# Ledger of designs, part 82: peptides against a protein of PDB entry 3J47

Target 1, 121 residues: chain A of PDB entry 3J47
Amino acid sequence: IRLTNQLKSLKGLQSKLKDVVEYLDKVINKELPINHTILGKLQDVFNLLPNLGTPDDDEIDVENHDRINISNNLQKALTVKTNDELMVIYISNLVRSIIAFDDLIENKIQNKKIQEQRVKD
Target 2, 26 residues: chain B of PDB entry 3J47
Amino acid sequence: NAQYHLLVKQGDGLLTKLQKYGAAVR

## One batch from the design tools (peptide; made by RFdiffusion4, then SolubleMPNN)

Design b2_p21_1_s2 (from b2_p21_1, 15 letters changed)
Fold by OpenDDE base, seed 1:
Structure b2_p21_1_s2 (fold): chain B 121 residues (1-121), chain C 26 residues (1-26), chain A 21 residues (1-21)
Amino acid sequence: as target 1 above (121 residues)
Amino acid sequence: as target 2 above (26 residues)
Amino acid sequence: NIELLIKNLEESLEKLQKYLE
């Protein structure tokens, strides 16, 4: 039962990570805005990962210790991957904000030039 | 961690430069 | 993908610097 749940959770996480990567690629290509709901769901999945690793107090056979270490390494790798995805989202938002602000500045400069020309005429 | 902090710091530096430019154009 | 995003940020910075000159 526990291994099947871990495998199901891992497959679910892999699918979500793929969806996030595809979403990030669309964000990079300026095709879609960032959806905060997707970010919240990723954080929720991440917060659930530690709870899947709590051993119920039943007999720690020596074979379980190696599996626990592998599970901890996998959880750490997933943590790093999630942090990298969040970073890419942050950078993508930053780039969009910069571009939008640059366009706003250019529009303000053009409007000011048009007003100055109208006052001289 | 260190690469993340470096990237965030570079992004914040860019935002600060952009804010200064926006204030100069206002 | 991250390296390409960093490059796009650098290009955006260079454009912004040209407007500050």
Scores: peptide ipSAE 0.297, ipTM 0.848, DockQ to the pose 0.060
Fold by OpenDDE base, seed 5:
Structure b2_p21_1_s2 (fold): chain B 121 residues (1-121), chain C 26 residues (1-26), chain A 21 residues (1-21)
Amino acid sequence: as target 1 above (121 residues)
Amino acid sequence: as target 2 above (26 residues)
Amino acid sequence: NIELLIKNLEESLEKLQKYLE
């Protein structure tokens, strides 16, 4: 049961990471907006990862120390990778906000110039 | 990490400048 | 991908700078 759950979670995480990478590529290409639901589900998966690597304290077999170190290193590597993905998403949102605000300012300036011309006529 | 923090800081600085400009154009 | 995002930010910054001048 435990190994099957770990394998299922790892496959789920791998599929989700693939979906996130594909989504990030679409966001970078300006094809799609950020889906907050995907981000929330990704965060939930990461919050569950620590619980998948903790053996319940009852199986202290000496062979587990190398497996625990590999699991902790994998978890750390996955956490770093997700932090990097969240960071890319944050930057992408910031860039979009800046572009949208720039367009808004330009539109306001154009509208102001049109109003000033109408007052001079 | 450091390069990303620098990029975030540059983006925040740009956003702040844009906000000031938007307030001056209002 | 990240490098392209950085470049787009730089271009947006440059456009914004020209607009503030």
Scores: peptide ipSAE 0.295, ipTM 0.848, DockQ to the pose 0.060; fails the geometry check
Fold by OpenDDE base, seed 3:
Structure b2_p21_1_s2 (fold): chain B 121 residues (1-121), chain C 26 residues (1-26), chain A 21 residues (1-21)
Amino acid sequence: as target 1 above (121 residues)
Amino acid sequence: as target 2 above (26 residues)
Amino acid sequence: NIELLIKNLEESLEKLQKYLE
């Protein structure tokens, strides 16, 4: 049962990671806004993943300990990679917000200049 | 980690500058 | 100053893209 759940979680993680990469590519191409709901669910899955890989301290033979350590290290590496991807998404959104705000400021400056010119005429 | 924190710090610095400019244009 | 800000943002995005690769 535990191994089957770990394999299912790993397959789920791999699918989610692929979806995140595909989403990042669309974000880079400016085609889509970030779905915060998908991102939140992904974060929740990753926060639960360490708990799916911790065997409760009951009865695992020493040969399984090395395999479990390798699995836990891989899982940790995948969690770090996903955190980095989420971080890229966050910064990309921040930059988009900054550009949009810059455009708004420029538009306001232009509008003020037009109003000042109309008062002088 | 360090490169990320640097990037976030740069983004925050830019956001702060933009906010100040927006307040001056109001 | 705004143009410099935009440039710094673009450079930050480029660095971020390289980090994802």
Scores: peptide ipSAE 0.300, ipTM 0.857, DockQ to the pose 0.037
Fold by OpenDDE base, seed 2:
Structure b2_p21_1_s2 (fold): chain B 121 residues (1-121), chain C 26 residues (1-26), chain A 21 residues (1-21)
Amino acid sequence: as target 1 above (121 residues)
Amino acid sequence: as target 2 above (26 residues)
Amino acid sequence: NIELLIKNLEESLEKLQKYLE
């Protein structure tokens, strides 16, 4: 049962990571805005991941120590990968915000020049 | 980690420059 | 000044894309 649940969680996480990567590619290509709901659900999955790797205290079999280490390493690797994806999303948002702010500044400069010209005429 | 912190720091530096430009245009 | 800022942002984005690959 436990291994099947880990495999299901891993498949679900892999599918979500694929969706996040596809979303990130669309964000990088300027095709879509960031979906904060996807990010929130991803963060929730990451906050739940440490709890998915903790054995319920009742089955201490010594043969599980290597499997627990592999599971913890995989969970850590997944956490790092998603932190990296989240960071890319953050930087992509930052760049979009910067471009939008640049356009706003340019529009304000143009409007100011038009007003100054109208006062001189 | 270190390369990431460099990228974030570079992004923050650009944002700060843009904020200064926005304040000068106000 | 703005054009140089945009170029630095584009270069930062390119470095970030290479980090995701």
Scores: peptide ipSAE 0.284, ipTM 0.853, DockQ to the pose 0.036

Design b2_p21_2_s1 (from b2_p21_2, 16 letters changed)
Fold by OpenDDE base, seed 1:
Structure b2_p21_2_s1 (fold): chain B 121 residues (1-121), chain C 26 residues (1-26), chain A 21 residues (1-21)
Amino acid sequence: as target 1 above (121 residues)
Amino acid sequence: as target 2 above (26 residues)
Amino acid sequence: DDLLTLLLEYLKNQLELLKLA
């Protein structure tokens, strides 16, 4: 029973990882727009992934060590890239909010000036 | 992670200053 | 004008942080 549940959970995780890879490939190919909610969840998944790169010092054959190092370096590189993309999006949204606020202030100043002119006429 | 959090913190600090400026122009 | 200047300074600081990353 416990082993069967672990296998089912692992198979579910593998399916989800495949869906994430397919989504990331579509985003890289510009076939789909960047979805902030998916990227945020992906970032959370990467932050919750244990550092798969601390081998407990128990007997891993040299061939498995190279595959683990490649996987960890690739995962770290993908995490950095995803963080950079999210950062660019965050800055872009901040800049947009700032411009919209500047326009609002300018419009308010102009409206006040028009009202002051109408009171003097 | 730490650099990202620092950037977000700086962005939030600016947003707070912007909100204060907007409240003063209101 | 002062707000726009503060915004430009912030954008400049963010660009410098992005260059250091």
Scores: peptide ipSAE 0.306, ipTM 0.854, DockQ to the pose 0.025
Fold by OpenDDE base, seed 3:
Structure b2_p21_2_s1 (fold): chain B 121 residues (1-121), chain C 26 residues (1-26), chain A 21 residues (1-21)
Amino acid sequence: as target 1 above (121 residues)
Amino acid sequence: as target 2 above (26 residues)
Amino acid sequence: DDLLTLLLEYLKNQLELLKLA
């Protein structure tokens, strides 16, 4: 029972990873717009991945080292790009919040002027 | 990471100034 | 007006950071 559940979970993870790769390929090819929710989840996955770039075990064959280095460089480049995109979104949301607050302040100033004028009449 | 955190900190500083201005207009 | 100016300065600084990245 426990081993069969672990195998089922691993197969489910493999399917989800394949779906993520297929989605990333479509985004790279500009066939789909970048989905912020998928990008955030991908960032979480990369943050949970053990640093494949700490060689703490001295026995991985030279052919695997080049593939691991290419994978780590690609992961790092994708993480940087993802952080830059999230930063632009954060700034855009902050700007919208500031504009909405400025409009609220101006509306309050106008309402106060109208009340002061009604008390003088 | 460090540049992103610096940017977020600068944004938070701006939000704090905006909140103070809104409290002064109330 | 002062708030809008502060916002524009913030946006300018962010665009500069984005160009350096």
Scores: peptide ipSAE 0.302, ipTM 0.859, DockQ to the pose 0.025; fails the geometry check
Fold by OpenDDE base, seed 2:
Structure b2_p21_2_s1 (fold): chain B 121 residues (1-121), chain C 26 residues (1-26), chain A 21 residues (1-21)
Amino acid sequence: as target 1 above (121 residues)
Amino acid sequence: as target 2 above (26 residues)
Amino acid sequence: DDLLTLLLEYLKNQLELLKLA
């Protein structure tokens, strides 16, 4: 039962990571806005990962040490992958903020020019 | 970890420049 | 425009670094 749940959770995480990558590619291409709900779910999965890697204390046989190391290495690899995805999201948010700020500045410059012209007339 | 922190630090540096530019246009 | 161009160029460089990692 535990191994099946770990495999199912891993497959679920892999599917979610694929969806996040696909979403990030669309955000990089300016096709879609950032979905905070996807981020929240990814964070929830990340926060649950430590709990998925702790064997309940009831079967510490020597054969579990190699399985624990493999599970920890996989969890570490998933942590790194999740961090990379979060970085891509951070960069995408930064790009969007810069574009929105440039548009705001241009609009402010135009509004200031219109106001200066109205005071001169 | 170190490369991650470097990339975040560079992004924060950009955000600071953007904030300065916004304050100069105010 | 010039500041936006510099910011976009920096972001492009960050994206390239992320692709190499």
Scores: peptide ipSAE 0.340, ipTM 0.870, DockQ to the pose 0.032
Fold by OpenDDE base, seed 5:
Structure b2_p21_2_s1 (fold): chain B 121 residues (1-121), chain C 26 residues (1-26), chain A 21 residues (1-21)
Amino acid sequence: as target 1 above (121 residues)
Amino acid sequence: as target 2 above (26 residues)
Amino acid sequence: DDLLTLLLEYLKNQLELLKLA
């Protein structure tokens, strides 16, 4: 039962990670907006990952040292990859916010010019 | 971590400049 | 136009940082 649940959780995480990568590729290609709900769920999953790799302190058999090192390296690599993905998302959101602000400013300038012309007539 | 924080800080700095420009046009 | 230029400069700087990572 426990192993089956762990495998199911890992498969779920792998599927979600694939969905995030696909989503990031679409965002990079400017095809889709950023979904904050997906981002939040991803962050929650990654905040829980550190707790999945701690073996309960009660059976550190010496044969697990290589497995622990591989697990720690994998966890570190996943954390770095996640941070990079989050950075790309953050930058993409910032760029979109700046473009939206530029459009708003240009619209305001145009509206102001139209009002100034109407007052002179 | 440090590079991430630097990137975020640069982004926040740009956002602040944009906000100032938006306020000057209002 | 000036804001768009500032955005492009920022994007360029971010791309350079991403290449260094």
Scores: peptide ipSAE 0.341, ipTM 0.869, DockQ to the pose 0.030

Design b2_p21_2_s2 (from b2_p21_2, 17 letters changed)
Fold by OpenDDE base, seed 5:
Structure b2_p21_2_s2 (fold): chain B 121 residues (1-121), chain C 26 residues (1-26), chain A 21 residues (1-21)
Amino acid sequence: as target 1 above (121 residues)
Amino acid sequence: as target 2 above (26 residues)
Amino acid sequence: DDLLKLVLELLKNQKELLKEA
């Protein structure tokens, strides 16, 4: 039962990670906006990942040392990959906010010019 | 880590310049 | 126009930093 649940959770995480990568590729290609709900759920999963790799303080036989090192290296690699994905998302949002603000500024400049022309007529 | 902080700092610098321009157009 | 050019330059710089990451 416990092993089956862990395998199911790992498959769920793998599927979610694939969906995030596919979503990031679409955002990079400017095909889709960033979904904050997907991002929040991803962050929650990653905040829980450190707790999944801590063995309960029950006697870790020395035979598990290689498995623990592999698990810690995998967790570290997943954390780095996540930080890189979050960084790409942050920059993409920043870029979008900047473009939207530039458009707003241009619209304000045009509106001011129209008002100044109407006062001179 | 260092590249990440550099990228964030550059983004913040851009945002600050944009905010200054937005305030000058108001 | 000048603001748009500045924004486009900063976007290019961010894109290059993203390629190096």
Scores: peptide ipSAE 0.365, ipTM 0.874, DockQ to the pose 0.029
Fold by OpenDDE base, seed 2:
Structure b2_p21_2_s2 (fold): chain B 121 residues (1-121), chain C 26 residues (1-26), chain A 21 residues (1-21)
Amino acid sequence: as target 1 above (121 residues)
Amino acid sequence: as target 2 above (26 residues)
Amino acid sequence: DDLLKLVLELLKNQKELLKEA
C-alpha cells in the first residue's frame, strides 16, 4: 500500500512537470501570456525541491547512486536556470509597471500645471 | 545569485521611490 | 527625468543578466 501510493505520487509529479515544461515552451514561443498563478505554483514546487535533495541518512543501496545523483544535479541545475528566467521575467514586469506609473505621475503634474495656468489667465 | 539579489534590491528601491513620488503628487 | 534614467539603467542590467543566462 505505501509503495503504490509513492509510485502514484511520483507519476503525478512527473505528469505535472511535463505540463509545466510544455507551458514554459508555449510562453517562450509567445503563444501564451505568462500566467502568474502557474508561476507561483512553480515557485512553491521549486522551494520544496531543496528538501527533496536532502536524503535523510537511512540506507539507499550503492549501485543506483550515480544515476540518481546525476538526475538530482540535473534537476537542481534546471531548477536554478528556470528560477533565474522566471526571476528576470518578474523584474521586467516590475520595471514596466514602474515606467507606466512614472508616466502617469508626469501626466498628472503636467495636467496640474495646465490647470494652474488657465486659472491665472 | 548575488547579482540577482542586487537587481531585486535595486528594483525594490525604485518601487519605493516611485510610491513616495506618487503620494507627493496626489 | 532622474527616475526614468534609473529605470533605463535597471532595464539594461536585466538585459545583460539575460544574455549571461
Scores: peptide ipSAE 0.335, ipTM 0.868, DockQ to the pose 0.028; fails the geometry check
Fold by OpenDDE base, seed 3:
Structure b2_p21_2_s2 (fold): chain B 121 residues (1-121), chain C 26 residues (1-26), chain A 21 residues (1-21)
Amino acid sequence: as target 1 above (121 residues)
Amino acid sequence: as target 2 above (26 residues)
Amino acid sequence: DDLLKLVLELLKNQKELLKEA
């Protein structure tokens, strides 16, 4: 139950992220007009992400282009890190499920041996 | 990426072995 | 037994990935 719910939640997140990327690509290619409601929700997601690249509020009067590239690189790095962490959690839960199933198999083998011994006595 | 795909393949190999053991105990 | 060893090796590899992150 718990593992199935986590996998369902992760698949739902993956689908939503894919839909966001596909929308952004269509907007970049000028195939679709910018939807202000979707853009507002994306901004809210970015604002809920812990500030990705505040260098401390000390003095950088240097060009908006480098700030956008640094922000995109840090967002990409944190997206990769978050994906790696989520997969480590997923595999750890899979491994725990495997151990629990192995213990159930061993218990079933032991119960079968006990029944076979009772039929011989 | 590559190490991650290797870890997933190892997990899938374990799952396959566990399924074979579960079938042998039935 | 062999399955448990492979599970333990997978857990060790996960622990190393967590240290590199």
Scores: peptide ipSAE 0.339, ipTM 0.867, DockQ to the pose 0.028
Fold by OpenDDE base, seed 1:
Structure b2_p21_2_s2 (fold): chain B 121 residues (1-121), chain C 26 residues (1-26), chain A 21 residues (1-21)
Amino acid sequence: as target 1 above (121 residues)
Amino acid sequence: as target 2 above (26 residues)
Amino acid sequence: DDLLKLVLELLKNQKELLKEA
């Protein structure tokens, strides 16, 4: 039962990670805006991951200690990978905001130049 | 963690420069 | 033009930090 739940959660996480990567590629290509709801749900899943590893404190054989260390290292690696994905999302949003601001500045400069020309004519 | 904070600091530094430029064009 | 150059330079720096991570 526990192994089947871990495998199902891992498959769900892998699928979600693939969806996030595909979404990031679309954001980098300027095809889609970032969905903050997807980001929040991803963060919630990661905050819950540390809680999935608490065994009740009765009778861990030495064979379980190595499995727990492997599970903790994998969980840490997954947490790092998601932090990197969140960082790429943040950078992509920052870049988009900068481009939009540059375009707004250029439009304002052009509009000011057109008004100054109309006052001289 | 430290690399993430460094990247966020660089992003914030750019955003601040962009805000100053936008205020100078206003 | 100068603003666009500054933005492009920062984008390069962020891309380098992402490659080192």
Scores: peptide ipSAE 0.372, ipTM 0.874, DockQ to the pose 0.031

Design b2_p21_2_s3 (from b2_p21_2, 18 letters changed)
Fold by OpenDDE base, seed 4:
Structure b2_p21_2_s3 (fold): chain B 121 residues (1-121), chain C 26 residues (1-26), chain A 21 residues (1-21)
Amino acid sequence: as target 1 above (121 residues)
Amino acid sequence: as target 2 above (26 residues)
Amino acid sequence: DDLFKLLQEYLNNQLELLRQS
């Protein structure tokens, strides 16, 4: 049961990480806005990661200590990867905010020039 | 950690500039 | 890093345009 649950959790995380990468690629390509729901779900996965590596206290025989260490190392590596993905999402949000703001500035400059021309006529 | 903090700091710097432009355009 | 530099330069150019307007 335990190994099956760990494998299922790992497959679920792998699928979610793939979805995040695909979403980030669409974000980089300006095809989609940042989906707050995907970000929220990634944060939820990150917050659940500590629970995915907790062995149920009832099966710690001495032979499981090496398996626990391997599981903890894998969980740590996955945590780092998740943090990197969150960082890419954050940067993508900043870039989009800057672009949107640039368009606003340009529109205001153009509107000002149009009004100044109307006052001279 | 250090690279992450550097990247966040750069992003915050850009956000601050963006906010200054927003205030100047109002 | 290169993307941040490009964005920073772009923001500086927009600030200069606002100052001239």
Scores: peptide ipSAE 0.400, ipTM 0.888, DockQ to the pose 0.025; fails the geometry check
Fold by OpenDDE base, seed 2:
Structure b2_p21_2_s3 (fold): chain B 121 residues (1-121), chain C 26 residues (1-26), chain A 21 residues (1-21)
Amino acid sequence: as target 1 above (121 residues)
Amino acid sequence: as target 2 above (26 residues)
Amino acid sequence: DDLFKLLQEYLNNQLELLRQS
C-alpha cells in the first residue's frame, strides 16, 4: 500500500512538473503571465516532500536503508527539478519586468519630448 | 546550484541597471 | 538610447543563456 501511494504521488508530481514546464514554455514565448496558483501548488509539493521520505516509524527492517536512500535521492532529484523550474519562472519574470520597464521608459521619454515641444510653441 | 546562483546574480545585475535607468528618467 | 540598447543586449544574452540551459 505505501509503495503504491508513493508511486501515485510521484506520478502526480511528475504530471504537475510537466504542466509547469509547459507553462514555462508559454511564459518564455510571452503567451501567458505567471500563474501564482501553479507556483503555490509547487510550494505545497515541496512542503510535502519531507513527508514522502519519512517511512512511518513502524517498520524497523535493515532492508529499508537502501529504500530510504532511493527515496531520499528521488526527493533530492525532485527538489532540484523544481528549483530549476522556479529559476526559469524567476528569470522569465525578470525578463518581462525589464521589457515592460523599457517600454515605460520609452513612453516617458516620448511624453517628455511632446511636452517640451508644446512649451516651445 | 552554481549555474543557478550565477544566473540569479546576472539577473540582479540587470535589474540594478534597469533601476538606475529608471531613476535617471524620473 | 545607448543605455537602453545595452540593456536589451544584456536581456537577449540572458535569454540565450536560458535557452542553452
Scores: peptide ipSAE 0.363, ipTM 0.883, DockQ to the pose 0.028
Fold by OpenDDE base, seed 3:
Parts: C-alpha cells; structure tokens; sequence
Structure b2_p21_2_s3 (fold): chain B 121 residues (1-121), chain C 26 residues (1-26), chain A 21 residues (1-21)
C-alpha cells in the first residue's frame, strides 16, 4: 500500500511537471497568461517533496541507505528543474508588468499633451 | 543558482529603469 | 521612447534565453 501510494504520487508529479512545461511553452509563445493556481500547486508539491524523502527514523537497513541516497538525488534534481520553471514564470510576469507599466506611462504622456493643447486653445 | 541570480538581478535592473521612467513622466 | 526600446530589447533577449534553456 505505501509503495503504491508513493508511485502514484510520483506519477502525479511527473504529469504536473509536464503540464508546467507545456504551460511555459504557451507563455513563451504569448498564447496564455500565467496561471497562479498551477504555480501555487507546484510550490505546494515542492514543499511536500522533502517530507516524502525523510524516512521515518525506524529501519536502518544498509540497502535502504543507498536507495534513499538515490531517491534524494533524484528529488534534488527534480527540485532544481522546478526552480528553473518557476524562474521562467517569474520573469514572464516581470516582463508583462514592465510592458503594462510602459503602456500606462505612454498613456499619461499623451493625456498630458492633450491637456496642454486644451489650455493653449 | 548563479544563472538564476543573474536573471533576477537583470529583472530588478529593468524594474528600476521602468520606475525611473515613470517618475520622469510624472 | 529610446529607453523603452532598450527595455523592450532587453526583455526580448531574456525571453530568447529562456526559450533556449
């Protein structure tokens, strides 16, 4: 039962990572906005991942130590990959904020020019 | 880590430039 | 306008680096 649940959770994580990659590709192509809900769920999965790698303290079998080290290394590699994905999302949001702010500045400049022209007339 | 930090630093630099531009238009 | 163009170019360069990663 426990191993089956871990395998199911890992499969779920793999599917979610695929969804994030697909989402990032769509963001790069300017097809979709950033989904904050997907990002939040991904962060939650990462916060839970360290807890999946902590064996409860009980059975010191030497064979478990090598398997635990391999599992921890894989988990670390997955964490790095997701940090990269989160970074992409962060930058994409920053870029959008910059563009929106530039548009606001340009609109303000135009409004000021219109107001100055109305005072001269 | 280093590439991440560089990218964040660059983004912060852009935000700062944008803020200065917004203040100049104000 | 020139500062904004520089900012846009920088942003585009970051997006391209991201696409290559």
Amino acid sequence: as target 1 above (121 residues)
Amino acid sequence: as target 2 above (26 residues)
Amino acid sequence: DDLFKLLQEYLNNQLELLRQS
Scores: peptide ipSAE 0.347, ipTM 0.879, DockQ to the pose 0.030
Fold by OpenDDE base, seed 1:
Structure b2_p21_2_s3 (fold): chain B 121 residues (1-121), chain C 26 residues (1-26), chain A 21 residues (1-21)
Amino acid sequence: as target 1 above (121 residues)
Amino acid sequence: as target 2 above (26 residues)
Amino acid sequence: DDLFKLLQEYLNNQLELLRQS
């Protein structure tokens, strides 16, 4: 039962991570705005991941050393993967901010040119 | 980690350039 | 126009770096 629940939780996490990646791809493709709530939930998942990889210290018999190493390696791999995802989100937001700002600047330049032309007429 | 910090630094550099341009157009 | 083009090029370069990472 416990192992099945852990596997189910891990599958759920994997599915959620996939959904986030798909969302990020849509964001990169300018199909959707970045949802800060999704980012916050990812951060929450990361903050919870360290707690999922620590078996309660109360039953560390010597035979579990290999299991602990596998769990720690998986946790590290997941941490790296989500750091990469967070990086993609950050850069995508940055790119959007730049594009929006460039459009704002161009609009201001155009408005200024229109005003200058109206003063000359 | 190091590549992430480099990309963030490059992004911040771009934002700074953008801000300077916005300030010059204002 | 030139500054906008430079920013766009910079953005494109960052996007390519992300794609390669």
Scores: peptide ipSAE 0.382, ipTM 0.886, DockQ to the pose 0.029; fails the geometry check

